# Peptides against a protein of PDB entry 5D63: the designs that were tried, part 3

Target 1, 292 residues: chain A of PDB entry 5D63
Amino acid sequence: SLRRGIYHIENAGVPSAIDLKDGSSSDGTPIVGWQFTPDTINWHQLWLAEPIPNVADTFTLCNLFSGTYMDLYNGSSEAGTAVNGWQGTAFTTNPHQLWTIKKSSDGTSYKIQNYGSKTFVDLVNGDSSDGAKIAGWTGTWDEGNPHQKWYFNRMSVSSAEAQAAIARNPHIHGTYRGYILDGEYLVLPNATFTQIWKDSGLPGSKWREQIYDCDDFAIAMKAAVGKWGADSWKANGFAIFCGVMLGVNKAGDAAHAYNFTLTKDHADIVFFEPQNGGYLNDIGYDSYMAFY

## One batch from the design tools (peptide; aimed at target 1 D215 A257 Y288)

Design b1_p29_8 (made by RFdiffusion4)
Amino acid sequence: SAAAAAQIAAWKALMAAERARYNAAAAAA
Pose (drawn by RFdiffusion4):
Order: structure tokens, then sequence, then C-alpha cells
Structure b1_p29_8 (pose): chain A 292 residues (1-292), chain P 29 residues (1-29)
């Protein structure tokens, strides 16, 4: 089963993503194929998949930017029916916005079936051009047609996954305690994490004993990331990944506060120095506390 | 906002408590 999370959904035949045109919140805004840039935030192309209780392999798909839902127009089973963004709720009973998502016959990509119509999300004619029509279409679960096959590229981590990445890190103090604050996190590319640090004003902040020292920098960065999340996205039910750690050096005589993020593959953590914007695999301190 | 300020105060209080706990554990060792 596809796990709850945020996904960049890529056609298996051509490198086009499912894109809510112009990120518009208007009802009926077309969902189309569009090119993308790896290791960036693709602002119109991120989808929060919310599992439906007791309805196997079935979800709502909420565009992260607009807050609107993937909707099969009037639930029609006719091939060519429009797939658009539409207002809705995470746990709706409206079958126009319910999607059964299971692995295709290639075992890697998925097919997306409308719960009501039993038709599939289809990149019409396999068109790779920007703005290509995506429609509901007749199809089968097992066929190889790439027009109806999609890679769900996971862009978020559960809290359990973030905890696992931290636990595998070699720079964790024996007294370490972690404090988990949310359940699902959008993992940022370093390019975006850095842009938030720049935009927070922290690059210009001066270190001052106790009144604006390492704790202040680290907390400020976390707060800046939290503000960015709420100000940038209209969908609810997730948080942005940015941790704060306290740590102690090997000699046991100095402590430091700093931030952390995740690697691209989501398996490991990387430390971030908020005083200078650097990313480090070893910051010189072992973490005895973290909150994220 | 007031809510953001309260959240930041809660974080500072958690960091202070955890630093005190670590120092107490190091002294005991």
Amino acid sequence: as target 1 above (292 residues)
Amino acid sequence: SXXXXXQIAAWKALMAAERARYNXXXXXX
C-alpha cells in the first residue's frame, strides 16, 4: 500500500509530472502534464495523499500549494473526462475525489483509479508537452500502457522515518533524547533550506554572549522554517522538516546549538550551522537533545 | 504573534531543562 505522505507524481513514459495548472485554487482548474526540475520545490506538483479509513488503497489527493483536490469532473466514466482541482475535504465521501492507488504490472509505478467511475488517470496520448491534458480513461489494472502509469516519488518522511535517520547517525550522545512535534514532514532540498535561512535575516545576525548566541540562532531558524511552511502552502496535515539539536563536544567541556535536515534519500541527517549557512556531516558535537 | 512567542518560550524552557539534566548526568558520572 502507498503510505500517507506528499508525492511528486511522474508519468512512467515521459518525464511529465501531474501539475495543477498555475497552482490555481479555482474550482475546475485543469490538472496537466508538465516538466519539472529535480532537487527543487516543484510548487504546483506536490500532492498530499490521505488514506481513507476502512477503504482499502483509497485516498484523497490534495495539492499542497492550492489546498484543492484531484477531482474527476462529474464522476463520468467516459474516456477523456477532465481531471481538475476542486474544493473538498481530506476524508470526503465524494467519489469524484477518491482514488484507488495500487502498483501497476511493472511493480514500481502505480495506476490511479477513480473510486466512483473505475477509470484511470491518463496522460492523454503520452504527450510530453507542458500543459498536456490529463483525463480519466478506460483501462485495466494489469496492462502495460505507460499513459496510465505513474511513479509516486516520496517527498516527505513520517516522524518514525526521521527518528530512524537520526538513530543511524554516528554523532549522537549516549544521553540523547528526541522530542517529536508532528507526524509527516516535507523534506526540503538544501537549496530551499538555505533560501529560508537567507530570507530569515539570520545571515546578518551577530553573535552576542547569551542575548543572541547559538541557541537563539537555532531556534530562530526553526521558527523561520515553520513560518515559511504556513505562509507557502494551503494544504493542512503535514509540517516542514527542520530540527534543533543541542550537543556536547568530545572533551565534554563545550556545548552547541544547531539545526539539522535530511539527505535526499531520506536515510540520514545532515547538520546545519545557522550562524553561517554551512552543512556538515560532522559539526564537532554529539547531540544530547533534539526537537523537530 | 502571541502564539509564536509562546511556542519559542516553550522551546527555550525545554532546552534549558535538557541542558540541566545533561549537566546533572555528567556530574554523577

## One batch from the design tools (peptide; aimed at target 1 V248 G252 A257 Y288)

Design b1_p30_3 (made by RFdiffusion4)
Amino acid sequence: TITAADMAAAVAAMWAKYNAANAAAAAAAA
Pose (drawn by RFdiffusion4):
Structure b1_p30_3 (pose): chain A 292 residues (1-292), chain P 30 residues (1-30)
Amino acid sequence: as target 1 above (292 residues)
Amino acid sequence: TITAADMAAAVAAMWAKYNAANXXXXXXXX
């Protein structure tokens, strides 16, 4: 089963993503195929998949930017029916906004079926052009037609996954305790994490004994990332990944506060120095506390 | 050398500053 999370959904035949046109929140805004840039935030192309209770392999798909839902127009089973963004809720009983998502016959890509109509999300004619129509279409679960096959590229981690990445890190103090604050996190590319640090004003902040020292920089960065999350996205039910760690050096005589993020493959953590914007695999301290 | 008491105090101070920053952000959003 596809796990709850945030996904960039890429057609298996051509490198077009499912894109809510112009990120518009208007009811009826077309969902189309569009090119994308890897290792960036693709602002109109991120979808929060919320599992439906007791309805196997069925979800709502909420555009992260607009807060609107993937909706099969009037639930029609006619091939070519429009797939648009529409107002809705995470656990709606409206079948126009319910999607059964299971693996295709290639075992890697998925097919997306409307729960009400039993038709599939289809990149019409396999068109790779920006703005190509995506529609509901007749189809089967097992066929190889790439127009109806989609890679769900996971862009978020559960709290259990973030905890696992931290636990595998070699720079964790024996007294380490972690404090988990949310359940599902959008993992940022370093380019975006850095842009938030720049936009926070921290690059211009001066170190001052106790009144604006390492703990102040680290907390400020976490707060800046939290502000960014709420100001940038309209969908609810997730958080942005940015951790704070306290650590101690090998000699046991100096402590430091700093931030951390995750690697692209989501398996490991990387330390971030908020005083200078650097990313480090070894910051010189072993973490004895973290909150994220 | 940093003791266990020093680490506990540092953790408490970190939580105090973090909670103050949250409160300030909630007041600004009002």

Design b1_p30_5 (made by RFdiffusion4)
Amino acid sequence: AAAAAAAAAAAAAFAAAKAAFAAAPAALAA
Pose (drawn by RFdiffusion4):
Structure b1_p30_5 (pose): chain A 292 residues (1-292), chain P 30 residues (1-30)
Amino acid sequence: as target 1 above (292 residues)
Amino acid sequence: XXXXXXXXXXXXXFAAAKAAFAAAPAALAA
């Protein structure tokens, strides 16, 4: 089963993503194929998949930017029916916004079926051009047609996954305690994490004994990332990944506060120095506390 | 008088919190 999370959904035949046109919140805004840039935030192309209770392999798909849902127009089973963004809720009973998502016959990509119509999300004619129509279409679960096959590229981590990445890190103090604050996190590319640090004003902040020292920088960065999350996205039910750690050096005589993020593959953590914007695999301190 | 006592308590709490972070290496090394 596809796990709850945030996905960039890529056609298996051509490198087009599912894109809510112009990120518009208007009802009926077309969902289309569009090119994308890896290791960036693709602002119109992120989808929060919310599992439906007791309805196997069925989800709502909420565009992260607009807060609107993937909706099969009037639930029609006619091939070519429009797939648009539409107002809705995470656990709706409206079958126009319910999607059964299971692995295709290639075992890697998925097919997306409308719960009501039993038709599939289809990149019409396999068109790779920006703005190509995506429609509901007749199809089967097992066929190889790439027009109806989609890679769900996971862009978020559960709290259990973040905890696992931290636990595998070699720079964790024996007294370490972590404090988990949310359940699902959008993992940022370093390019975006850095842009938030720049936009927070922290690059210009001066170190001052106790009144603006390492703890102040770290907390400020976390707060800046939290503000960015709420100000940038309309969808609810996730958080942005940015941790704060307190650590102690090997000699046991100096402590430091700093931030951390995750690697692209989501398996490991990487430390971030908020005083200078640097990313480090070893910051010189072993973490005895973290909150994220 | 109540505003001055509240400001003094806030300044003491801030100084304690910074002192506790500065004394964390000694506590961990013990």

Design b1_p30_5_s3 (made by RFdiffusion4, then SolubleMPNN; from b1_p30_5, 8 letters changed)
Fold by OpenDDE base, seed 3:
Structure b1_p30_5_s3 (fold): chain B 292 residues (1-292), chain A 30 residues (1-30)
Amino acid sequence: as target 1 above (292 residues)
Amino acid sequence: DAEAAAAAAAAAAFAAAREALAQLPARLAA
């Protein structure tokens, strides 16, 4: 079963992703196939999948950037019916915006079926060109047609997954207490995380004893990421991952505040020093407190 | 009872952890 989360949805046949054209919030904005760059944010190509309670394998798909939802135009069962962005809500009853998402016959990719029409999201003709039509099309769950098969690359983690990643890290103090602030987190590529850090002004900030030291840097980074998230995305129901840790050194005579994020595979954490923008597997401290 | 002993051990471990936390540096210095 597909988990709630943010996904980059990639065609199984060609290197194209499901893209909301220009990230526009206008009703009827075409959803199209578009090229993507691995390990980047791919702004218009991120979708929050919200599972519908008590309806098996059924979701709404909210475009993270526009805050609009994947919508089968008029809910038509005709092959070639446009799939567009349209205003909606996460728990809508509108079948035009309800998608049953289950594994395809290959066991790796998914098919996306409109709940009402029973047609499938189709990259028409498997066209790999930018702006290629995505439409509702007739099909079956067992059909192997790659035009209707999609990889769901998960770009977010649940709070539980983040907690598990922290728990596996060797640089956690025995007295560690973690405080979870949100339920689902978009995990940024390091390049994006670093850019937020740069744009925050922290690289030019002066360390000053107590008045602006490690905790101020770490909290400022957290605030910068939060603001970036709010300013960048119109969808709700998720946060941007950026943790704050308090740690103690091995000698137990010094404490530090720093940030952390998740590795690319989401299995581990990596420490981030907001005073210099460095990523470290070992920051020299064991965390006794975190919030994220 | 083994269950009671396990509960007591867990409580003791928790108390020890809290005490250890209290012994950490009073403020951040780095």
Scores: peptide ipSAE 0.041, ipTM 0.466, DockQ to the pose 0.075
OpenDDE base, seeds 1, 2, 4, 5: peptide ipSAE 0.018, 0.035, 0.018, 0.008; ipTM 0.477, 0.462, 0.311, 0.359

Design b1_p30_5_s4 (made by RFdiffusion4, then SolubleMPNN; from b1_p30_5, 14 letters changed)
Fold by OpenDDE base, seed 4:
Structure b1_p30_5_s4 (fold): chain B 292 residues (1-292), chain A 30 residues (1-30)
Amino acid sequence: as target 1 above (292 residues)
Amino acid sequence: SAAEEARRREEEARRAARAAFAALPARLAA
């Protein structure tokens, strides 16, 4: 079954993603097919899938940017019914905003069925042009029509997945204690993470003994990422991944504070030095504490 | 003075805290 998380939803037939036009929060904003750039944020194309308790394989889809929800207009079963952004809540009972999401017949892609109408989210005619119509359309679960098949590219990790990634890393001290602050984390591309670092002013910050040293840099980076998240997205119920670690060297005579994020495949962590903006697989310390 | 006494207490508290973590470095080095 599909897990709770943030997804980039890509058509199985053409290089088009489900896009909320202009990221607008207005009710009735068209959801359309749009081009995307791999390994980037794709601002208007991220969707938080929230599973509905006690309703099998059924979700709301919240646009991360606008904070509005995928909505089948009037819940109509007519082919060609508009799919739009509309105000809503994560655990709504409105069948216009409830989507049953299950594997297609190919076992890799998903189909997105409206819970009420039983029609499917359809990239009309498989049109790959920017602004192409996405609509509710008749179909079946068994059909192989790529217009109704979607890849769910997971852009987030759960706290458990992050914990597992940390546990696999060889640079963790035997006394390690991790403190989980949130439940679901958008994982940023390094380019975005670096840009936040640049914009924070940290590259120009002066290291000063005790008064502004490694811990200050590491906390400032986390604060910058948190602020960036708050300023960038209208949806709630997720965080931006940016960890802080305290580590000790092998000799046990030096400690350091630093950041970390996840690798692209979400399987491992990579260390980030906020004093110079470097990414490292080995920062020279074993972490005895983290919070993220 | 009261300020000197406050500083002294803070330094003592800091030393005590560091001693509690004697298995690790007493302060962050970098």
Scores: peptide ipSAE 0.040, ipTM 0.487, DockQ to the pose 0.259
OpenDDE base, seeds 1, 2, 3, 5: peptide ipSAE 0.033, 0.032, 0.014, 0.018; ipTM 0.424, 0.438, 0.415, 0.426

